# Peptides against a protein of PDB entry 2L2L, part 3

Target 1, 42 residues: chain A of PDB entry 2L2L
Amino acid sequence: SPEERERMIKQLKEELRLEEAKLVLLKKLRQSQIQKEATAQK

## One batch from the design tools (peptide; aimed at target 1 E20)

Design b2_p24_1_s1 (made by RFdiffusion4, then SolubleMPNN; from b2_p24_1 with E1P E16R K17L E24Q; failed a check: too like the target's own chain)
Amino acid sequence: PEERERMIKQLKEELRLIREELEQ

Design b2_p24_1_s2 (made by RFdiffusion4, then SolubleMPNN; from b2_p24_1 with E1P E14R E16R K17L E24K; failed a check: too like the target's own chain)
Amino acid sequence: PEERERMIKQLKERLRLIREELEK

Design b2_p24_1_s3 (made by RFdiffusion4, then SolubleMPNN; from b2_p24_1 with E1P E14R K17L E20A E24Q; failed a check: too like the target's own chain)
Amino acid sequence: PEERERMIKQLKERLELIRAELEQ

Design b2_p24_1_s4 (made by RFdiffusion4, then SolubleMPNN; from b2_p24_1 with E1P E14R E16R K17L E20A E24K; failed a check: too like the target's own chain)
Amino acid sequence: PEERERMIKQLKERLRLIRAELEK

Design b2_p24_3_s4 (made by RFdiffusion4, then SolubleMPNN; failed a check: too like the target's own chain; its pose is not in this set)
Amino acid sequence: SLEEEIKQLEEKVALLKKKIEELE

Design b2_p24_7 (made by RFdiffusion4; failed a check: too like the target's own chain)
Pose (drawn by RFdiffusion4):
Structure b2_p24_7 (pose): chain A 42 residues (1-42), chain P 24 residues (1-24)
Amino acid sequence: as target 1 above (42 residues)
Amino acid sequence: SPEERERMIKQLKEKVEEIKEKIE
């Protein structure tokens, strides 16, 4: 099932974007706590 | 907490690396 192998790559591609998007958002949260306290507690 | 967020960043980096290895 060669297609199965390619399918896994596509699936991991999607999760990769989402997984990364959270990573980039977390970096912003770190910098958001540096300047002017953190306004929002959540 | 800043420490918790840094830990989460490290964990997500690892998961991104693992996904990239599986794609390769």

Design b2_p24_8_s1 (made by RFdiffusion4, then SolubleMPNN; its pose is not in this set)
Fold by OpenDDE base, seed 4:
Structure b2_p24_8_s1 (fold): chain B 42 residues (1-42), chain A 24 residues (1-24)
Amino acid sequence: as target 1 above (42 residues)
Amino acid sequence: EIEKQEEMVKQLEAKIKELEEELK
């Protein structure tokens, strides 16, 4: 039904928001590791 | 790890887009 699709879209948008936040965190952690290695070599 | 997470995000975006087009 259209109502079930709207509920599913809302749930998937919430999941997407969480997975995007996790992706941002992983990218920041990777950058922090690279910076830590680059600063430890100076 | 990042590449797998980027793929998960793309899969969710694609599924949302499919369901939004089915509501039009």
Scores: peptide ipSAE 0.580, ipTM 0.886, DockQ to the pose 0.880
OpenDDE base, seeds 1, 2, 3, 5: peptide ipSAE 0.578, 0.578, 0.579, 0.578; ipTM 0.886, 0.886, 0.886, 0.885

## One batch from the design tools (peptide; made by RFdiffusion4, then SolubleMPNN; aimed at target 1 E6 L16; its pose is not in this set)

Design b2_p25_4_s1 (failed a check: too like the target's own chain)
Amino acid sequence: LEEEIKQLEEKVELLKKKIEELEKE

Design b2_p25_4_s3 (failed a check: too like the target's own chain)
Amino acid sequence: IDEEIKQLEEKVELLKKKIEELEKE

Design b2_p25_4_s4
Fold by OpenDDE base, seed 2:
Structure b2_p25_4_s4 (fold): chain B 42 residues (1-42), chain A 25 residues (1-25)
Amino acid sequence: as target 1 above (42 residues)
Amino acid sequence: IEKEIEQQEEKVELLKKKIEELEKE
């Protein structure tokens, strides 16, 4: 059904927002790890 | 962390493709 498809698209868009937010957090974690390693070598 | 980022980028890209496929019907 077109209505079922629209609901599926809405659910996938919500999941995408959550997974994009997780990706941003992982990239921040990577930056923090690199910074910790760079400060431990000084 | 690099492997986890790569896997998460792949997951995000897969979701984008699924949305695009459903929007093009």
Scores: peptide ipSAE 0.657, ipTM 0.904, DockQ to the pose 0.847
OpenDDE base, seeds 1, 3, 4, 5: peptide ipSAE 0.657, 0.656, 0.656, 0.656; ipTM 0.904, 0.904, 0.904, 0.904

Design b2_p25_8_s4 (failed a check: too like the target's own chain)
Amino acid sequence: VEKEIEQLEEKVELLKKKIEELEKE

## One batch from the design tools (peptide; made by RFdiffusion4, then SolubleMPNN; aimed at target 1 E20 R30; its pose is not in this set)

Design b2_p26_2_s3 (failed a check: too like the target's own chain)
Amino acid sequence: DKLEQEIKQLEEKVVLLKKKIEELEK

Design b2_p26_2_s4 (failed a check: too like the target's own chain)
Amino acid sequence: SELEEQIKQLEEKVVLLKKKIEELEA

Design b2_p26_3_s4
Fold by OpenDDE base, seed 3:
Structure b2_p26_3_s4 (fold): chain B 42 residues (1-42), chain A 26 residues (1-26)
Amino acid sequence: as target 1 above (42 residues)
Amino acid sequence: SEIEKQEEMVKQLKAKIVKLEKELKE
């Protein structure tokens, strides 16, 4: 039903929010690692 | 990489949302 689809969309959007936040964290973590390695080589 | 896997998961979620939103307009 349309109502079931709307509920599913809301759930998937919440999952998307969490997974996008995780992606941002992973990217920041990787950038920090690269910066630490670059500073340690100096 | 873990980042690439996470990007693919985000992409899949977006695709599922777009599909369901299209079905609501039909």
Scores: peptide ipSAE 0.625, ipTM 0.894, DockQ to the pose 0.841
OpenDDE base, seeds 1, 2, 4, 5: peptide ipSAE 0.624, 0.625, 0.624, 0.624; ipTM 0.895, 0.895, 0.895, 0.895

Design b2_p26_4_s2 (failed a check: too like the target's own chain)
Amino acid sequence: DELEKQIEQLEEKVVLLKKKIEELEK

Design b2_p26_5_s2 (failed a check: too like the target's own chain)
Amino acid sequence: MKKLEQEIEQLEEKIVLLKKKIEELE

Design b2_p26_6_s2 (failed a check: too like the target's own chain)
Amino acid sequence: IEEEIEQLEERVRELREKIKELEEEL

Design b2_p26_6_s3 (failed a check: too like the target's own chain)
Amino acid sequence: IEEEIKQLEEKVELLKKKIEELEKEL

Design b2_p26_6_s4 (failed a check: too like the target's own chain)
Amino acid sequence: IEEEIEQLEEKVELLKKKIEELEKEL

Design b2_p26_8_s2 (failed a check: too like the target's own chain)
Amino acid sequence: SLDEQIEQLEEKVKLLKKKIEELEKE

Design b2_p26_8_s3 (failed a check: too like the target's own chain)
Amino acid sequence: KLDEEIKQLEEKVVLLKKKIEELEKE

## One batch from the design tools (peptide; made by RFdiffusion4, then SolubleMPNN; aimed at target 1 E19; its pose is not in this set)

Design b2_p27_1_s4 (failed a check: too like the target's own chain)
Amino acid sequence: SLEELEKEIEQLEAKVVLLKKKIEELE

Design b2_p27_2_s1 (failed a check: too like the target's own chain)
Amino acid sequence: EERERMIKQLKEELRLEEEKLVLLKQL

Design b2_p27_2_s4 (failed a check: too like the target's own chain)
Amino acid sequence: EERERMIKQLKEELRLEEEKQVLLKQL

Design b2_p27_3_s1 (failed a check: too like the target's own chain)
Amino acid sequence: SLEEIEKEIEQLEAKVVLLKKKIEELE

Design b2_p27_3_s4 (failed a check: too like the target's own chain)
Amino acid sequence: SLEEIEKEIEQLEAKVELLKKKIEELE

Design b2_p27_4_s1
Fold by OpenDDE base, seed 1:
Structure b2_p27_4_s1 (fold): chain B 42 residues (1-42), chain A 27 residues (1-27)
Amino acid sequence: as target 1 above (42 residues)
Amino acid sequence: DLEKQIEQLEKKIEELKKKIEELEKEL
């Protein structure tokens, strides 16, 4: 039904937002690792 | 491995976006 589809879209959008937030965190962690390695080589 | 985790997560995000787009086309 249209209502079931709308519920499914809302659930998938919530999952998407959580995974996008996790991606931002992992990218920040990656940048921190690169900076740590660059400082350890000096 | 952090880079592999990022790549896997980017893939999952793209799959979620596609599923959402498919369902939104049926509204």
Scores: peptide ipSAE 0.649, ipTM 0.903, DockQ to the pose 0.760
OpenDDE base, seeds 2, 3, 4, 5: peptide ipSAE 0.649, 0.649, 0.649, 0.649; ipTM 0.903, 0.903, 0.903, 0.903

Design b2_p27_4_s3
Fold by OpenDDE base, seed 1:
Structure b2_p27_4_s3 (fold): chain B 42 residues (1-42), chain A 27 residues (1-27)
Amino acid sequence: as target 1 above (42 residues)
Amino acid sequence: DLEKEIEQLEKKIEELKKKIEELEKEL
């Protein structure tokens, strides 16, 4: 039904937002690792 | 491995976006 589809879209959008937030965190962690390695080589 | 985890997560995000787009086309 349209209502079931809308519920499914809302659930998938919530999952998407959580995974996007995790991605931002992991990218920040990656940048921190690169900076740490660049400082350890000096 | 952080880079592999990022790549896997980027893939999962793209799959979620596609599923959402498919369902939104049926509204």
Scores: peptide ipSAE 0.647, ipTM 0.902, DockQ to the pose 0.753
OpenDDE base, seeds 2, 3, 4, 5: peptide ipSAE 0.647, 0.646, 0.647, 0.647; ipTM 0.902, 0.902, 0.902, 0.902

Design b2_p27_6_s1 (failed a check: too like the target's own chain)
Amino acid sequence: SLEQIEKEIEQQEAKVQLLKKKIEELE

Design b2_p27_6_s2 (failed a check: too like the target's own chain)
Amino acid sequence: SLEKIEEEIEQLEAKVELLKKKIEELE

Design b2_p27_6_s4
Fold by OpenDDE base, seed 4:
Structure b2_p27_6_s4 (fold): chain B 42 residues (1-42), chain A 27 residues (1-27)
Amino acid sequence: as target 1 above (42 residues)
Amino acid sequence: SLEEIEEQIEQQEKKVELLKKKIEELE
């Protein structure tokens, strides 16, 4: 059904939003970890 | 560890890409 497909798209877009936010967080954590390791090696 | 974070990033990038493809296929 077109209505079912529209609901599926909306659900997938919401999931994508959450997973993209998690990816941004992980990339920030990576940068923080690199900085911590660089400061610990001094 | 940095290695564990990098592995999680790779897995998360694959998940994001898969969701994008699923959306594109339905649009």
Scores: peptide ipSAE 0.698, ipTM 0.921, DockQ to the pose 0.539
OpenDDE base, seeds 1, 2, 3, 5: peptide ipSAE 0.697, 0.697, 0.697, 0.696; ipTM 0.920, 0.920, 0.920, 0.920

Design b2_p27_8_s1 (failed a check: too like the target's own chain)
Amino acid sequence: SEPEERERMIKQLKEELEKIKKEIEEL

Design b2_p27_8_s2 (failed a check: too like the target's own chain)
Amino acid sequence: SRPEERERMIKQLKEELELIRKEIEEL

Design b2_p27_8_s3 (failed a check: too like the target's own chain)
Amino acid sequence: SEPEERERMIKQLKEELRLIREEIEKL

Design b2_p27_8_s4 (failed a check: too like the target's own chain)
Amino acid sequence: SELEERERMIKQLKEELRLIREEIKKL

## One batch from the design tools (peptide; aimed at target 1 E20)

Design b2_p28_1 (made by RFdiffusion4)
Pose (drawn by RFdiffusion4):
Formats: structure tokens, C-alpha cells, sequence
Structure b2_p28_1 (pose): chain A 42 residues (1-42), chain P 28 residues (1-28)
């Protein structure tokens, strides 16, 4: 099932974008807590 | 002022890293 192998790559690709997107958002949160306290507690 | 400059530099670095990651995702 060669297609199965390719399918896994496509699935991991999608999750990779989502996984990364959170990572990028997390970095902003760190810098958001540096300037002017953190305004929002959540 | 020094702390503000450091923070601007760190923001720039993060923007660059984001661009690189976007490119890598486009290549995938």
C-alpha cells in the first residue's frame, strides 16, 4: 500500500502546521508578558 | 532604552524565524 505511506506524510504535514502555529503563538505570549506586565491574566 | 532595543531585536529574530518556518512549510 504505497499510497498509505504517502498519506501519512500528508497527515503529518497538516498537523505540522498546527503544531507550529501554536509554537509561534507561544513565543508571542512570552514577549507579551515582558512589555507592560501582561494586561490579560489569561 | 537598552532593554527596549534588545526586545526589538528579539522581535525581529522571531519574525525571521517565522518567515523561515513558512518557507519550510511551503516546501513540504
Amino acid sequence: as target 1 above (42 residues)
Amino acid sequence: EEEEEELEEEEEELEEEEEELEEELEEL

Design b2_p28_2 (made by RFdiffusion4; failed a check: too like the target's own chain)
Pose (drawn by RFdiffusion4):
Structure b2_p28_2 (pose): chain A 42 residues (1-42), chain P 28 residues (1-28)
Amino acid sequence: as target 1 above (42 residues)
Amino acid sequence: MIKQLKEELRLEEAKLVLLKKLRQSQIQ
C-alpha cells in the first residue's frame, strides 16, 4: 500500500502546521509577559 | 523580514487546514 505511506506524510504535514502555529503563539506569549506586566491574566 | 513572514505563514497555513476541515465537516 504505497499510497498509505504517502498518506501518512500528508497527515503529518497538516499536524505539523498546527503544531508549529501553537509554538509560534507561545513565543509571543513569552514576549507579551515581558512588556507592561501581562495585562490579561489568561 | 524572512523570519517574520515564516512565522505569519505558519499561522495562515494553520487557518487554511482548519477551514478545509470545516468544509469536510459540512459535507458529513

Design b2_p28_2_s1 (made by RFdiffusion4, then SolubleMPNN; from b2_p28_2, 12 letters changed; failed a check: too like the target's own chain)
Amino acid sequence: EEEEKKEELRLEEAKLVLLKKEEKEKLE

Design b2_p28_2_s2 (made by RFdiffusion4, then SolubleMPNN; from b2_p28_2, 11 letters changed; failed a check: too like the target's own chain)
Amino acid sequence: EEKKKKEELRLEEAKLVLLKKKEEEEKR

Design b2_p28_2_s3 (made by RFdiffusion4, then SolubleMPNN; from b2_p28_2, 12 letters changed; failed a check: too like the target's own chain)
Amino acid sequence: KEEELKELLRLEEAKLVLLKKKKKEEEE

Design b2_p28_2_s4 (made by RFdiffusion4, then SolubleMPNN; from b2_p28_2, 11 letters changed; failed a check: too like the target's own chain)
Amino acid sequence: EEKKKKEELRLEEAKLVLLKKEEEKKLE

Design b2_p28_3_s2 (made by RFdiffusion4, then SolubleMPNN; failed a check: too like the target's own chain; its pose is not in this set)
Amino acid sequence: SELEEKIKQLEEKVELLKKKIEELEKEL

Design b2_p28_4_s2 (made by RFdiffusion4, then SolubleMPNN; failed a check: too like the target's own chain; its pose is not in this set)
Amino acid sequence: MKKLEEEIKQLEEKVELLKKKIEELEKE

Design b2_p28_4_s3 (made by RFdiffusion4, then SolubleMPNN; failed a check: too like the target's own chain; its pose is not in this set)
Amino acid sequence: MEKLEEEIKQLEEKVELLKKKIEELEKE

Design b2_p28_4_s4 (made by RFdiffusion4, then SolubleMPNN; failed a check: too like the target's own chain; its pose is not in this set)
Amino acid sequence: MEELEKEIEQLEEKVVLLKKKIEELEKE

Design b2_p28_5 (made by RFdiffusion4; failed a check: too like the target's own chain)
Pose (drawn by RFdiffusion4):
Structure b2_p28_5 (pose): chain A 42 residues (1-42), chain P 28 residues (1-28)
Amino acid sequence: as target 1 above (42 residues)
Amino acid sequence: SPEERERMIKQLKEELRLEEAKLVLLKK
């Protein structure tokens, strides 16, 4: 099932983007707490 | 080749584990 192997790559590509997107957002949160306290507590 | 696709799958799984570990670290 060679297609199965390729399918896994495509699936991991999608999750990768979402997994990365959260990582980039977390980095903004760190810098968001540095300047002017953190205004929002959540 | 099947071997190339298997290497790609392992590389992507390793990258995901590294990104998850970074997310867990930034949440703390």

Design b2_p28_5_s1 (made by RFdiffusion4, then SolubleMPNN; from b2_p28_5 with E15R E19I E20K K22E L23I V24E K27E; failed a check: too like the target's own chain)
Amino acid sequence: SPEERERMIKQLKERLRLIKAEIELLEK

Design b2_p28_5_s2 (made by RFdiffusion4, then SolubleMPNN; from b2_p28_5 with E19I E20K K22E L23I V24E L25E K27E; failed a check: too like the target's own chain)
Amino acid sequence: SPEERERMIKQLKEELRLIKAEIEELEK

Design b2_p28_5_s3 (made by RFdiffusion4, then SolubleMPNN; from b2_p28_5 with E19I E20K K22E L23I K27E; failed a check: too like the target's own chain)
Amino acid sequence: SPEERERMIKQLKEELRLIKAEIVLLEK

Design b2_p28_5_s4 (made by RFdiffusion4, then SolubleMPNN; from b2_p28_5, 8 letters changed; failed a check: too like the target's own chain)
Amino acid sequence: SPEERERMIKQLKERLRLIKAEIVKLEQ

Design b2_p28_7_s1 (made by RFdiffusion4, then SolubleMPNN; failed a check: too like the target's own chain; its pose is not in this set)
Amino acid sequence: ERERMIKQLKEELRLIRAEIKLLEKELQ

Design b2_p28_7_s2 (made by RFdiffusion4, then SolubleMPNN; failed a check: too like the target's own chain; its pose is not in this set)
Amino acid sequence: ERERMIKQLKEELRLIRAEIQLLEKELQ

Design b2_p28_7_s3 (made by RFdiffusion4, then SolubleMPNN; failed a check: too like the target's own chain; its pose is not in this set)
Amino acid sequence: ELERMIKQLKEELRLIEAEIQLLEKELQ

Design b2_p28_7_s4 (made by RFdiffusion4, then SolubleMPNN; failed a check: too like the target's own chain; its pose is not in this set)
Amino acid sequence: ERERMIKQLKEELRLIEAEIKLLEKELQ

Design b2_p28_8_s1 (made by RFdiffusion4, then SolubleMPNN; failed a check: too like the target's own chain; its pose is not in this set)
Amino acid sequence: VEEEIKQLEERVKELKAKIKELEKELKE

## One batch from the design tools (peptide; aimed at target 1 E19)

Design b2_p29_1_s1 (made by RFdiffusion4, then SolubleMPNN; its pose is not in this set)
Fold by OpenDDE base, seed 5:
Structure b2_p29_1_s1 (fold): chain B 42 residues (1-42), chain A 29 residues (1-29)
Amino acid sequence: as target 1 above (42 residues)
Amino acid sequence: IEKEIEQQQKKVEELKAKIVELEKELEEE
């Protein structure tokens, strides 16, 4: 039904928000690692 | 960390694609 599809879309949009937030955190972690390595090489 | 970022980017793109497919099916009804 259209109502079941709308519920599925809402659930997938919620999962997408969580997975996008995780991606942002991983990119920040990468930046912090690069900065630590660049400081340790000086 | 680069492999984990690549895997997470792939998961995000797969979710986006699945949402677009379901939204399209909802517009065609």
Scores: peptide ipSAE 0.634, ipTM 0.891, DockQ to the pose 0.811
OpenDDE base, seeds 1, 2, 3, 4: peptide ipSAE 0.634, 0.633, 0.633, 0.634; ipTM 0.891, 0.891, 0.891, 0.891

Design b2_p29_2 (made by RFdiffusion4; failed a check: too like the target's own chain)
Pose (drawn by RFdiffusion4):
Structure b2_p29_2 (pose): chain A 42 residues (1-42), chain P 29 residues (1-29)
Amino acid sequence: as target 1 above (42 residues)
Amino acid sequence: SPEERERMIKQLKEELRLEEAKLVLLKKL
């Protein structure tokens, strides 16, 4: 099932984007807590 | 090559594992 192998790659590509998008957002949260306290507690 | 696709899958899984470990580390900070 060669297509199955390619399907896994496509699935992992999607999750990779989402997984990374959270990572980029978390980097912003760190810098957001440095300047002017953190205004929002959440 | 099937072997190339299997290497690509392992690379993508390893990248996701490293990104998750970085997310868990940043949440603890």

Design b2_p29_2_s1 (made by RFdiffusion4, then SolubleMPNN; from b2_p29_2 with E15R E19I E20R K22E L23I K27E L29E; failed a check: too like the target's own chain)
Amino acid sequence: SPEERERMIKQLKERLRLIRAEIVLLEKE

Design b2_p29_2_s2 (made by RFdiffusion4, then SolubleMPNN; from b2_p29_2, 8 letters changed; failed a check: too like the target's own chain)
Amino acid sequence: SPEERERMIKQLKERLRLIRAEIELLEKE

Design b2_p29_2_s3 (made by RFdiffusion4, then SolubleMPNN; from b2_p29_2 with E19I K22E L23I K27E L29E; failed a check: too like the target's own chain)
Amino acid sequence: SPEERERMIKQLKEELRLIEAEIVLLEKE

Design b2_p29_2_s4 (made by RFdiffusion4, then SolubleMPNN; from b2_p29_2 with E19I E20R K22E L23I K27E L29E; failed a check: too like the target's own chain)
Amino acid sequence: SPEERERMIKQLKEELRLIRAEIVLLEKE

Design b2_p29_5 (made by RFdiffusion4)
Pose (drawn by RFdiffusion4):
Structure b2_p29_5 (pose): chain A 42 residues (1-42), chain P 29 residues (1-29)
Amino acid sequence: as target 1 above (42 residues)
Amino acid sequence: ELEELEEEEEELREELEEEEEELEEEREE
């Protein structure tokens, strides 16, 4: 099933974007807590 | 935004599990 192998790559690709998106957002949260306290507690 | 992304990831994982189960059943048949 060669297609199966390719399918895994596609699946990992999608999750990779979502996984990264959270990561980039977490970096912003860190910088958001540096300036002017953190306004929102959540 | 983080919560929405987590929900979308969970839905995708469930869909992939369902597809894997269907493929196993087809192989067994």

Design b2_p29_6_s2 (made by RFdiffusion4, then SolubleMPNN; failed a check: too like the target's own chain; its pose is not in this set)
Amino acid sequence: IEEEIKQLEKKIEELKAKIVELEKELEEE

Design b2_p29_7_s4 (made by RFdiffusion4, then SolubleMPNN; failed a check: too like the target's own chain; its pose is not in this set)
Amino acid sequence: SLTLEEIEEQIRLLEAKVELLKKKIEELE

Design b2_p29_8_s1 (made by RFdiffusion4, then SolubleMPNN; failed a check: too like the target's own chain; its pose is not in this set)
Amino acid sequence: MEELEQEIKQLEEKVELLKKKIEELEKEL

Design b2_p29_8_s4 (made by RFdiffusion4, then SolubleMPNN; failed a check: too like the target's own chain; its pose is not in this set)
Amino acid sequence: MEELEKQIEQLKEKVELLKKKIEELEKEL

## One batch from the design tools (peptide; aimed at target 1 I9 K13 E19)

Design b2_p30_1_s1 (made by RFdiffusion4, then SolubleMPNN; failed a check: too like the target's own chain; its pose is not in this set)
Amino acid sequence: SLEEIEEQIKQLEEKVELLKKKIEELEKEL

Design b2_p30_1_s2 (made by RFdiffusion4, then SolubleMPNN; failed a check: too like the target's own chain; its pose is not in this set)
Amino acid sequence: SLEEIEEQIKQQEEKVALLKKKIEELEKEL

Design b2_p30_1_s3 (made by RFdiffusion4, then SolubleMPNN; failed a check: too like the target's own chain; its pose is not in this set)
Amino acid sequence: SLEEIEQQIKELEEKVKLLKEKIKKLEEEL

Design b2_p30_2_s1 (made by RFdiffusion4, then SolubleMPNN; failed a check: too like the target's own chain; its pose is not in this set)
Amino acid sequence: DEEIKQLEERVKQLKAKIEELEKELEELEK

Design b2_p30_2_s2 (made by RFdiffusion4, then SolubleMPNN; failed a check: too like the target's own chain; its pose is not in this set)
Amino acid sequence: DEEIKQLEEKVKQLEAKIRELEEELERERK

Design b2_p30_2_s3 (made by RFdiffusion4, then SolubleMPNN; failed a check: too like the target's own chain; its pose is not in this set)
Amino acid sequence: EEEIKQLEERVKQLKAKIEELEKELEELKE

Design b2_p30_4_s4 (made by RFdiffusion4, then SolubleMPNN; failed a check: too like the target's own chain; its pose is not in this set)
Amino acid sequence: MTLEEIEEEIKLQEEKVVLLKKKIEELEKE

Design b2_p30_5_s1 (made by RFdiffusion4, then SolubleMPNN; failed a check: too like the target's own chain; its pose is not in this set)
Amino acid sequence: MEELEKEIEQLKEKVELLKKKIEELEKELE

Design b2_p30_5_s4 (made by RFdiffusion4, then SolubleMPNN; failed a check: too like the target's own chain; its pose is not in this set)
Amino acid sequence: MEELEKEIKQLEEKVELLKKKIEELEKELE

Design b2_p30_6_s1 (made by RFdiffusion4, then SolubleMPNN; failed a check: too like the target's own chain; its pose is not in this set)
Amino acid sequence: MEELEKQIKQLEEKVELLKKKIEELKKELE

Design b2_p30_7 (made by RFdiffusion4; failed a check: too like the target's own chain)
Pose (drawn by RFdiffusion4):
Structure b2_p30_7 (pose): chain A 42 residues (1-42), chain P 30 residues (1-30)
Amino acid sequence: as target 1 above (42 residues)
Amino acid sequence: PSPEEIEEMIREQEERVTEIKEKIKELEEE
C-alpha cells in the first residue's frame, strides 16, 4: 500500500503546521511577558 | 502561565516538531 506511506506524510505535514503554529505563539507569549508586565493574566 | 512554564512548553513543543520532521524524512527515504 504505497499510497499509505504517502498519506502518512501528508497527515504529518498538516499536524506539523499546527504544531509549529503553537510553538511560534508560545515564543510571542514569552516576549509578551517581558514588556510591561503581562497585562492579561491568561 | 509563568515564564518558566512557557519556556518548558516551548522545549516540549520543539521536541515534538523535530520528531514529526524526522518521521517525514524517514518516510520519504522509504

Design b2_p30_7_s3 (made by RFdiffusion4, then SolubleMPNN; from b2_p30_7, 14 letters changed; failed a check: too like the target's own chain)
Amino acid sequence: MSLEEIEKEIELLEEKVVLLKKKIEELEKE

Design b2_p30_8 (made by RFdiffusion4)
Pose (drawn by RFdiffusion4):
Structure b2_p30_8 (pose): chain A 42 residues (1-42), chain P 30 residues (1-30)
Amino acid sequence: as target 1 above (42 residues)
Amino acid sequence: ELTPEEIDELIEEQEERVEEIKEEIKELEE
């Protein structure tokens, strides 16, 4: 089932983007707590 | 809710998971 192999790649590609998006957001949170305390506690 | 230390730990864990996904994609392409 060669298509199955390609399907896994496509699925991982989607999750990769979402997984990365959170990573980039987490970095902003770190820099958001440096300047002017952190305003929002959440 | 999260401290800077906790955010750094989350960033590290998240990077590991992104790396694992990228490695799996590469192995599947090879």

